Peptides against a protein of PDB entry 4BOS. Designs and how they scored, part 57

Target 1, 163 residues: chain A of PDB entry 4BOS
Amino acid sequence: PVLTRTVVPADNSCLFTSVYYVVEGGVLNPACAPEMRRLIAQIVASDPDFYSEAILGKTNQEYCDWIKRDDTWGGAIEISILSKFYQCEICVVDTQTVRIDRFGEDAGYTKRVLLIYDGIHYDPLQRNFPDPDTPPLTIFSSNDDIVLVQALELADEARRRRQ
Target 2, 163 residues: chain A of PDB entry 4BOS as posed
Amino acid sequence: PVLTRTVVPADNSALFTSVYYVVEGGVLNPACAPEMRRLIAQIVASDPDFYSEAILGKTNQEYCDWIKRDDTWGGAIEISILSKFYQCEICVVDTQTVRIDRFGEDAGYTKRVLLIYDGIHYDPLQRNFPDPDTPPLTIFSSNDDIVLVQALELADEARRRRQ

## One batch from the design tools (peptide; made by RFdiffusion4, then SolubleMPNN)

Design b1_p16_5_s3 (from b1_p16_5 with E4A I10R T14L)
Fold by OpenDDE base, seed 5:
Structure b1_p16_5_s3 (fold): chain B 163 residues (1-163), chain A 16 residues (1-16)
Amino acid sequence: as target 1 above (163 residues)
Amino acid sequence: AAAARAAANRAARLAA
């Protein structure tokens, strides 16, 4: 089995497209972002005590209006929210630093999904199997440490290609 | 311009 990258459109919504892809088992839907942006805004608006200016970098209302725009990018805050919503750990491997940032690691989720990040773009990762009749896997056990090693190897190779 | 920078910063933000 090999961990591979599925390149999604380099638009303003690559994070949302990538998350949707992995949590839905490998469904590419570049039009999913508007709904996901509104979902995040709704969650943020529902808990102004937790999602404060200190966390958001702007007022709760300003953030909600901002994230719903079609030309704004998501980051750590959005990943954290989506991790909680989908009840899974979201692991992001960074090709610039060759490290994995784990979101939701303390929540006790039994499942994890993986994204690859290059500093300006997110793509989803999937495990491909030798048997062509076995579909790719995007949702892994939170006990599967091998997939994390494979993700680091993939990121390291990507980093070397840029150097 | 400010909005563009905010978007870029958001995309680059990951856990420490």
Scores: peptide ipSAE 0.031, ipTM 0.676, DockQ to the pose 0.145
Fold by OpenDDE base, seed 2:
Structure b1_p16_5_s3 (fold): chain B 163 residues (1-163), chain A 16 residues (1-16)
Amino acid sequence: as target 1 above (163 residues)
Amino acid sequence: AAAARAAANRAARLAA
């Protein structure tokens, strides 16, 4: 089995497209962003005590309006929210630093998904199998540390190509 | 541009 990158469109919503891809088992839907943005806004609006201005950097209501715009970028806050919503660890492999940022690592989730990030763009990662009848895997066991090693190798190769 | 500002916001929020 080999870990591979699926390139999604380089638009302002690549994070949402990438997360949707991995949590839905490998479904590429570039049109999913508006729904994903509204999902996040709904979650934030539902808990103003937790999602305070201190956390959001703006008022709860301002954030909800902001994240629903089609030209705003998701970051750690959105990844954390999506991790909680989908009840899975979201691992982001950074090609600039060759490190993995793990979201939800302390929540005790049994599943993990992986994204690759280059500083301006997110793509989803998947495991391909030699059997052509076996579809790629995007949801891994949180105990599968081999996939993390493979992700680091992929990121390191990407970094070397850019230097 | 709006894209540059969005990128800056994203980068700041993802900072370790």
Scores: peptide ipSAE 0.026, ipTM 0.657, DockQ to the pose 0.174
Fold by OpenDDE base, seed 4:
Structure b1_p16_5_s3 (fold): chain B 163 residues (1-163), chain A 16 residues (1-16)
Amino acid sequence: as target 1 above (163 residues)
Amino acid sequence: AAAARAAANRAARLAA
């Protein structure tokens, strides 16, 4: 079994496409972004006390309008929201620093998904099996530490190729 | 300009 990267379009919505891919078990749908953006806006709008201006960097309303645009980029806030919504840990391995940022790590989720991030672009990660009849895995046990090691190895290799 | 601003915003939010 090997951890591999699926390159998704660099269309400003790569985060949403990547998250959708992994949480849906490996379904590539670049058209998923508008609905996911609206979902995030809905969640943010529903809790203005938690999603304050201090957290968002803008008013709650301004953020909701901003995130629903087709050309705005998601980051830590959006990942955190999606982690909570899908009830899974979202692990982002950074190819620039060769470290993993874990979102939802203290929530007690039993499942984790993995993304790879290069500073501007997100892609989903999946485990491929030697048996061609066994489909790739995108949802892992939160106890699967091997997949995190494999993600770091993948990121380190990517870093070496770009330096 | 808009893309650069969006990218900077995303990077800052992830780094924080």
Scores: peptide ipSAE 0.027, ipTM 0.662, DockQ to the pose 0.167
Fold by OpenDDE base, seed 3:
Structure b1_p16_5_s3 (fold): chain B 163 residues (1-163), chain A 16 residues (1-16)
Amino acid sequence: as target 1 above (163 residues)
Amino acid sequence: AAAARAAANRAARLAA
């Protein structure tokens, strides 16, 4: 089995497209972002005590208006929220540092999904199988350390290509 | 651009 990258459109919503892809089992839907942005805004608005100005860098209302714009970029806050919503660990392998940032690692989730990030763009990762009739896997066991090693290998190769 | 900077700043706050 080989871990591979599925390149999604390089638009302002690549994070949302990538997350949707992996949590839905490999469904590429570039039009999913507006709904996901609204979902995040809804969650943030529902708990202004937790999602404080200290976390958001702006008022709760200002953040909600900001994240719903189609030209704003998601990041760690959005990943954290989506991890909680989908009840899975979201692992982001960074090609610039060859490191994995794990979101939701302390929540006790049994599932993990993986994204690859180059400092600007997010793409989803999937495991492909030799049997062509076996569909790619995007949701892994949180005990599957092999997939993390494979993700680091992909990131390292990507980094070397840019040397 | 500005959106990217905002995202990076938010990431730093979460890590703090």
Scores: peptide ipSAE 0.029, ipTM 0.692, DockQ to the pose 0.076

Design b1_p16_5_s4 (from b1_p16_5 with E4A N9L I10R T14A)
Fold by OpenDDE base, seed 3:
Structure b1_p16_5_s4 (fold): chain B 163 residues (1-163), chain A 16 residues (1-16)
Amino acid sequence: as target 1 above (163 residues)
Amino acid sequence: AAAARAAALRAARAAA
């Protein structure tokens, strides 16, 4: 089995598309972003004590309005929120540093999903199997550290190609 | 360190 990248559109919503892809088992739907943005805004609005200005960099209301725009970029805050919502660890491998940031690592989730990030764009990762009748896997055991090694290898290859 | 890198993801995208 090999870990591969599915390129999603660079339409300002790549993070949401990528997360949706992996948590839904490999469903590519670039149109998912509006609902996911709304979901994040709803979660943030529901807990202003936790999602404070210190965390958001703006007021709770300002953030909610901002994230619901179709041209604003998600980042670590949104990944953290989505990790909690989907109850899974979200692992982001960075092609610039060849390091993995693990969101939700302390929450005790049994599942993990993987994204690849280049400093601008997010794409989802999936495990392909030799058997063509076996669909790619996007949801892994949180104990599957082999997939993390494969993600690092993939990121390293990407880094080398850009240098 | 991991937390710092995680926070940088947001900053990097916001500045791109």
Scores: peptide ipSAE 0.055, ipTM 0.737, DockQ to the pose 0.083
Fold by OpenDDE base, seed 1:
Structure b1_p16_5_s4 (fold): chain B 163 residues (1-163), chain A 16 residues (1-16)
Amino acid sequence: as target 1 above (163 residues)
Amino acid sequence: AAAARAAALRAARAAA
């Protein structure tokens, strides 16, 4: 089995497209961003005490309006929210630092998904199998450390290509 | 939990 990268469109919604891809088992849907943005806004709006201005950097309402725009970029806060919503660890391997940032690692989730990030763009990762009739896997056991090693290898290779 | 998450996604879609 080989861990591979699926390049999603380099638009301002690549994070949402990538998360949707991995949590839905490998479904590429570049049009998923609006509903993902609304989902996040709904969660944030539902708990103004937790999602405070101190956390959001803007008022709860301002954030909700902001994230629902079609030209705003998601980041760590959105990943954290999506990790909690989908009840899975979201592991982001960074090609600039060759490090993995793990979101939800202390929540006790049994599943993990992986993204690759280059500082501006997110792509989803998947495990391909030798049997062409076996579909790629995007949801891994949270105990599967091999996939993390493979993700680091992908990131290191990407870094070497750019240097 | 899965059903609740599915419902939330549907609600987000309906709000579009």
Scores: peptide ipSAE 0.063, ipTM 0.743, DockQ to the pose 0.026
Fold by OpenDDE base, seed 4:
Structure b1_p16_5_s4 (fold): chain B 163 residues (1-163), chain A 16 residues (1-16)
Amino acid sequence: as target 1 above (163 residues)
Amino acid sequence: AAAARAAALRAARAAA
């Protein structure tokens, strides 16, 4: 089994497309972003005490208006929200630092999904199997540490290619 | 939990 990267469009919505891909078991839908942006805005608006200006870097309302724009990209806040919504750990391997940031690691989720990040763009990761009739896997056990090692190897290779 | 998430997603779609 090999961990591989599926390149999604660099259209400012790569995070949403990538998350959708992995949580839906490998479904590429670049048109999913508007709905996911509205979902995030709805969640943020529903809890202004938690999603405060201190957390958001802007007022609750300003953030909701901002995230619903088609030319703004998500980051740690959105990943955290989506982790909670989908009830899974979201692991992001960074090709610049060769480090993994884990979101939802303290929530006790049994499942994890993986993204690869280069500083401006997100892509989903999947495990491919030798049997061509076995579909790729995008949802892993939160106890599967091998997939994290493989993600680090992918990131390290990507870094070397850009040096 | 799954039902609640599905409802939230449907609500987001309806707000379009």
Scores: peptide ipSAE 0.043, ipTM 0.721, DockQ to the pose 0.025
Fold by OpenDDE base, seed 5:
Structure b1_p16_5_s4 (fold): chain B 163 residues (1-163), chain A 16 residues (1-16)
Amino acid sequence: as target 1 above (163 residues)
Amino acid sequence: AAAARAAALRAARAAA
């Protein structure tokens, strides 16, 4: 089995496209961003005590209006929200530092998904199998630490190609 | 839980 990267469009919605891909089992839908932006805004608006200005960097209402724009980028706040919504750990391997940031690691989820990040772009990761009739896997056991090692190896190779 | 999440996503799509 080999961990591979699926390159999604380099647009301002790459995080949403990448998350949708892995949580839906490998479905590439670049048009999913508007509905995911609205979903995030609804969740944030529903809990202004937790999603405070201190957390958001702007008022609750300002954030909701901002994230629903078609030209704003998703980041750590959106990943945290999507982790809670989909009830899975989201692991992001960074090609600049060759480190993994784990979102939802303390929630006790049984599943994890993986993204690769280069500082300005997100892509989804998947495990391919030798049997051509076996579809790629995007949802892993939270006990599968081998996939994290494979993600670090993939990120390290990407870094070396740029240096 | 999974059914509730699916319904929420469908509602977000309908609001487009």
Scores: peptide ipSAE 0.060, ipTM 0.744, DockQ to the pose 0.026

Design b1_p16_6_s1 (from b1_p16_6, 6 letters changed)
Fold by OpenDDE base, seed 3:
Structure b1_p16_6_s1 (fold): chain B 163 residues (1-163), chain A 16 residues (1-16)
Amino acid sequence: as target 1 above (163 residues)
Amino acid sequence: SAAEKAALLASLLPDY
């Protein structure tokens, strides 16, 4: 078994495409972003006390309008929200720093998914199996720390290629 | 901690 990267389109919605891919078990749908943006906005709007201006950096309404634009980029806020929504840990391995940021790690989720991030672009990660009849795995046990090691290896390799 | 959460958030947020 080997952890591999699926390159999604390098557009402003790569985070949403990548998250959708891993949480849906490996479904590539670049058109998923508008609905996911609306989902984020809906969640934020539903709890203005929790999603405060201090957290969002702008008013609740301003954020909702902003995230629904088709040219705005998602980040940590959106990842944290999606982690809560899908009830899974979202692990982001950074190719610039060769480190993993874990979202939802203290929520007690039994599942984790992985993304790879280069400072601008997000891609999903999957585990491929030697048996061609066994489909790739995108949803891992939160106890599977081997996949985190493999993700770090991918990031380190990517970093070395840029040298 | 709150500080750790803030740092993590800042590190992965888009520039805006």
Scores: peptide ipSAE 0.021, ipTM 0.587, DockQ to the pose 0.036
Fold by OpenDDE base, seed 4:
Structure b1_p16_6_s1 (fold): chain B 163 residues (1-163), chain A 16 residues (1-16)
Amino acid sequence: as target 1 above (163 residues)
Amino acid sequence: SAAEKAALLASLLPDY
């Protein structure tokens, strides 16, 4: 099995598209972003005490309006929220540092998904199988350390391509 | 770091 990258559009919503792709088992839907943005805003708005200005960097309402824009970038806050919402660990391998940031790693989730990040763009990762009739896997066991190694290898290669 | 902050956030978020 080989871990591969599916390039999604660089349309400011790549994080949402990438997350949707992996949590839905490999469904590419660039139109998913508006609804996912609204979902995040709804979650944030539901708990202004937790989602404070200290966490958001802006007021709760300002954040909600901001994240619902079509040109604003999702980041760590959004990944954390989506990890909790989808009840899975979201692992982001960074091609600039060749490091994996694991979101939700202490939550006890049994499954993990993987994204690759280059500093300005997110793409989803998937495991391809030799059997062409076996669909790629995007949801892994949280105990699958091999996929993390493969993600690091993929990121390292990507870094070398840019150097 | 941003990752550390996010990890903390994830641990503090209520169950869905």
Scores: peptide ipSAE 0.036, ipTM 0.693, DockQ to the pose 0.026
Fold by OpenDDE base, seed 1:
Structure b1_p16_6_s1 (fold): chain B 163 residues (1-163), chain A 16 residues (1-16)
Amino acid sequence: as target 1 above (163 residues)
Amino acid sequence: SAAEKAALLASLLPDY
């Protein structure tokens, strides 16, 4: 398929790097994580009544300190926050299950971005074009379900290769 | 599931 995976560094910030890549139109910046971690912490800290221990699994302050560490991993809660912040659906295709988890699917966003996840590591997905002068597409219409099919195909191939 | 919980959370988050 024309949907391809861009491998980002296998570090503790791969989620942030991957999200940044797709929402910025295909910009690989492994150094983006500290700022994105701070962004999430700022959002969480801004509303301690909403971002409660019940939601975070730890106190608001503890979470903010934790997520800003350089060695902590982002997950579902961070994806949810980033989906809302960037006003886009974040679709995560899992190579272990060959399923797509859609974050923000009920929010009415017109845009979607795609990540591929192997149970630990996140990578961004992009659509490549035959014309080398046409840059890859990372932001899709939320009505583009073909890209979801292509993502599943990519994940299934990865599963067969055990990666 | 974690995804379902996260999706619900995303829908409940305020606009930024």
Scores: peptide ipSAE 0.036, ipTM 0.688, DockQ to the pose 0.026
Fold by OpenDDE base, seed 2:
Structure b1_p16_6_s1 (fold): chain B 163 residues (1-163), chain A 16 residues (1-16)
Amino acid sequence: as target 1 above (163 residues)
Amino acid sequence: SAAEKAALLASLLPDY
């Protein structure tokens, strides 16, 4: 079994496409972004006391309008919200630093998903099996340290290619 | 409280 990268479109919604891919078990849907954006906005709007201006950097309403725009990029706060919503640790391996940023690591989730990030673009990661009849795995045990090692190896290789 | 919730949210973010 090897960890591989599925390249999603390089648009302003690559984060949402990537998250959707991994949390839905490997479903590539480049058209999922509007719904994902609305999902985040709905979550934020549902708890204005929690998702305050101090957290969002803008008012709750402003953020909701902003994130639903076609041209705004998701980042750490959106990942954290999605991690919380899906009750899953989201691990982002950075090819620039060869580090894994773990969102939701202290929440006690039993599952984790992985993304790869190059400073601009997000892609989902999956485990492929030698048996072609065995579908790729995108949802891992939070105790699966092997997948984290493999993610770091992918990132290191990517960084080396840019040297 | 809002402060407690903010702290919880912050715990979901990695340290950079």
Scores: peptide ipSAE 0.031, ipTM 0.631, DockQ to the pose 0.026

Design b1_p16_6_s2 (from b1_p16_6, 5 letters changed)
Fold by OpenDDE base, seed 3:
Structure b1_p16_6_s2 (fold): chain B 163 residues (1-163), chain A 16 residues (1-16)
Amino acid sequence: as target 1 above (163 residues)
Amino acid sequence: SAAELAALLESLRPVY
C-alpha cells in the first residue's frame, strides 16, 4: 500500500474540500465549503470566551462574518475546530518544510486523517491498496505511525520536484 | 496557547 495525493480544485476552499474528503472516506465534494464555513462560524460564535480576539486576531463576530465569505482561506484555527468537530486527529504535512503539524494529538482520538500543504494549497491524502477492489483508505489509526513516515516521504519528493 | 496558535496560523494559512 502507498500513500497518494488526490488533487482537489485550487480554489480558496481547498482546505474544507480536503478535510471533507478525508473524514467522509474519500468523497470529493467541492460544494461542501459553504456549509463547512457556516459550521465553523457557528462553533466559534458558540464559545466567545475561548475563541477570543487574542486567538482570532479579530472580534468573534468579525471572524464569523469573514470565514463565511467564499474567498477567505482556512488555516490552523479552522483545522483545530474541524479536528474537534469530527473527533479525529488532523495531520498536515508541509512540502515546504517537510514536517507534520498535528491537530488534536492530545485529545485521545483513535483516528487520524492527513492533508498535504504546499503553502498555497491543501490536498487530501489516501492509502491505495494493491487490490483494485479495495477502496482507498483516508481514515487511519492514530497508532499508525507508518502513514506519517509515508507522508513525510511524499512531501520530500514534492519538495525535490520543485527544485 | 494563543502564541502557539498564532505561529501555526502563519505557517498553515495560505499566502499568495
Scores: peptide ipSAE 0.077, ipTM 0.721, DockQ to the pose 0.047
Fold by OpenDDE base, seed 1:
Structure b1_p16_6_s2 (fold): chain B 163 residues (1-163), chain A 16 residues (1-16)
Amino acid sequence: as target 1 above (163 residues)
Amino acid sequence: SAAELAALLESLRPVY
């Protein structure tokens, strides 16, 4: 088994597409973003005390309207929210720094999913199997640290290819 | 935490 990257469309919604891919077990749906943006807006709106201007950089209402636009980019706020919503750890491997940022790591989730980020684009990661009839795995045990090592290897290789 | 989340905003969101 090998960890591989699935390239999703390089549109403004690559984060949402990537998250959807991994949490749904490897389903590529580039049209998933509008509903996911709505979900995030709903959650942000539901807790204005936590999602304050200090966190959002704008008013709660302004952020909700902003994230629902099809030309705005998701980030750490969205990843954090989606981690909580899907009840899984979301691990983001950054190819620029060769570092993994973990969301939901202290929540006690039993599952983790992985994304790879290059500073501009998000893609999902999956484990492929030799058996062609065995579908790729996108949801890992939160105890599976080998997948994190493999993700770092992918990131390091990606960085080398850019040099 | 909120502070941790805020610190990651710049690194994980493309800025043009």
Scores: peptide ipSAE 0.074, ipTM 0.728, DockQ to the pose 0.044
Fold by OpenDDE base, seed 4:
Structure b1_p16_6_s2 (fold): chain B 163 residues (1-163), chain A 16 residues (1-16)
Amino acid sequence: as target 1 above (163 residues)
Amino acid sequence: SAAELAALLESLRPVY
């Protein structure tokens, strides 16, 4: 089994497309972003005490309007929210630093999904199997630490190719 | 935590 990357469009919504891909079992739907942006805005608006200006960098209302634009970029706030919403750990491997940031790691989720990030773009990761009739796996056990090692290896290879 | 989330904001948002 090999962990591989599926390149999604660089259309300002790559994070949403990537998350949707992995949590839905490998469904590529670039049109999913508007609804996911609305979901983020709804959750942010529901807890203005937590999602304060200190966290958002702008007022709660301004952030909600901002994230619903089709040309704004999601980040850690969105990943954190989506982890909680989908009740899964979201692991982001960074090709620039070869580090994994884990969201939802203390929530007791039984499942994890993986994204790869290069500083300006997010892509989903999946495990391919030798049997061509077996579809790729995008949802892993939260106890599967091998997939994290494979993600780091993949990121390291990507970094080497760029230098 | 809020502090942890804030710390990750700069690292996981695209920088042009």
Scores: peptide ipSAE 0.062, ipTM 0.720, DockQ to the pose 0.044
Fold by OpenDDE base, seed 5:
Structure b1_p16_6_s2 (fold): chain B 163 residues (1-163), chain A 16 residues (1-16)
Amino acid sequence: as target 1 above (163 residues)
Amino acid sequence: SAAELAALLESLRPVY
């Protein structure tokens, strides 16, 4: 089995497209972002004590208006929210540092998904199988540490190739 | 820590 990268469109919603891809088992839907942005805004608005100005960098209301724009970028805040919503660990491998940031790692989820990040773009990761009749896997066991090793190898290769 | 969280937020959010 080989871990591979699926390149999604380089629009302002690549994080949302990538998350949707992996949690839905490999479905590419570039039009999913507006609904996901509204979902995040709703969750943030529901807990202004936790999602404070210190966390958001702006007021709760300003953030909600901001994230619903079609030209604003998602990041760690959005990933953490989506991890909780989809009840899975989201692992982001960074090609700049060759490290993995894990979201939801202490929540006791049994499943994990993987994204690759290069500083300006997110893409989803999937495991391909030698049998062409077996579809790629995007949802892994949270105990599968081999996929994390493969993700680090993929990131290191990307860094060497300046990708 | 607050500093670690701030660093993580910056590292995973593209500038533009």
Scores: peptide ipSAE 0.076, ipTM 0.710, DockQ to the pose 0.044

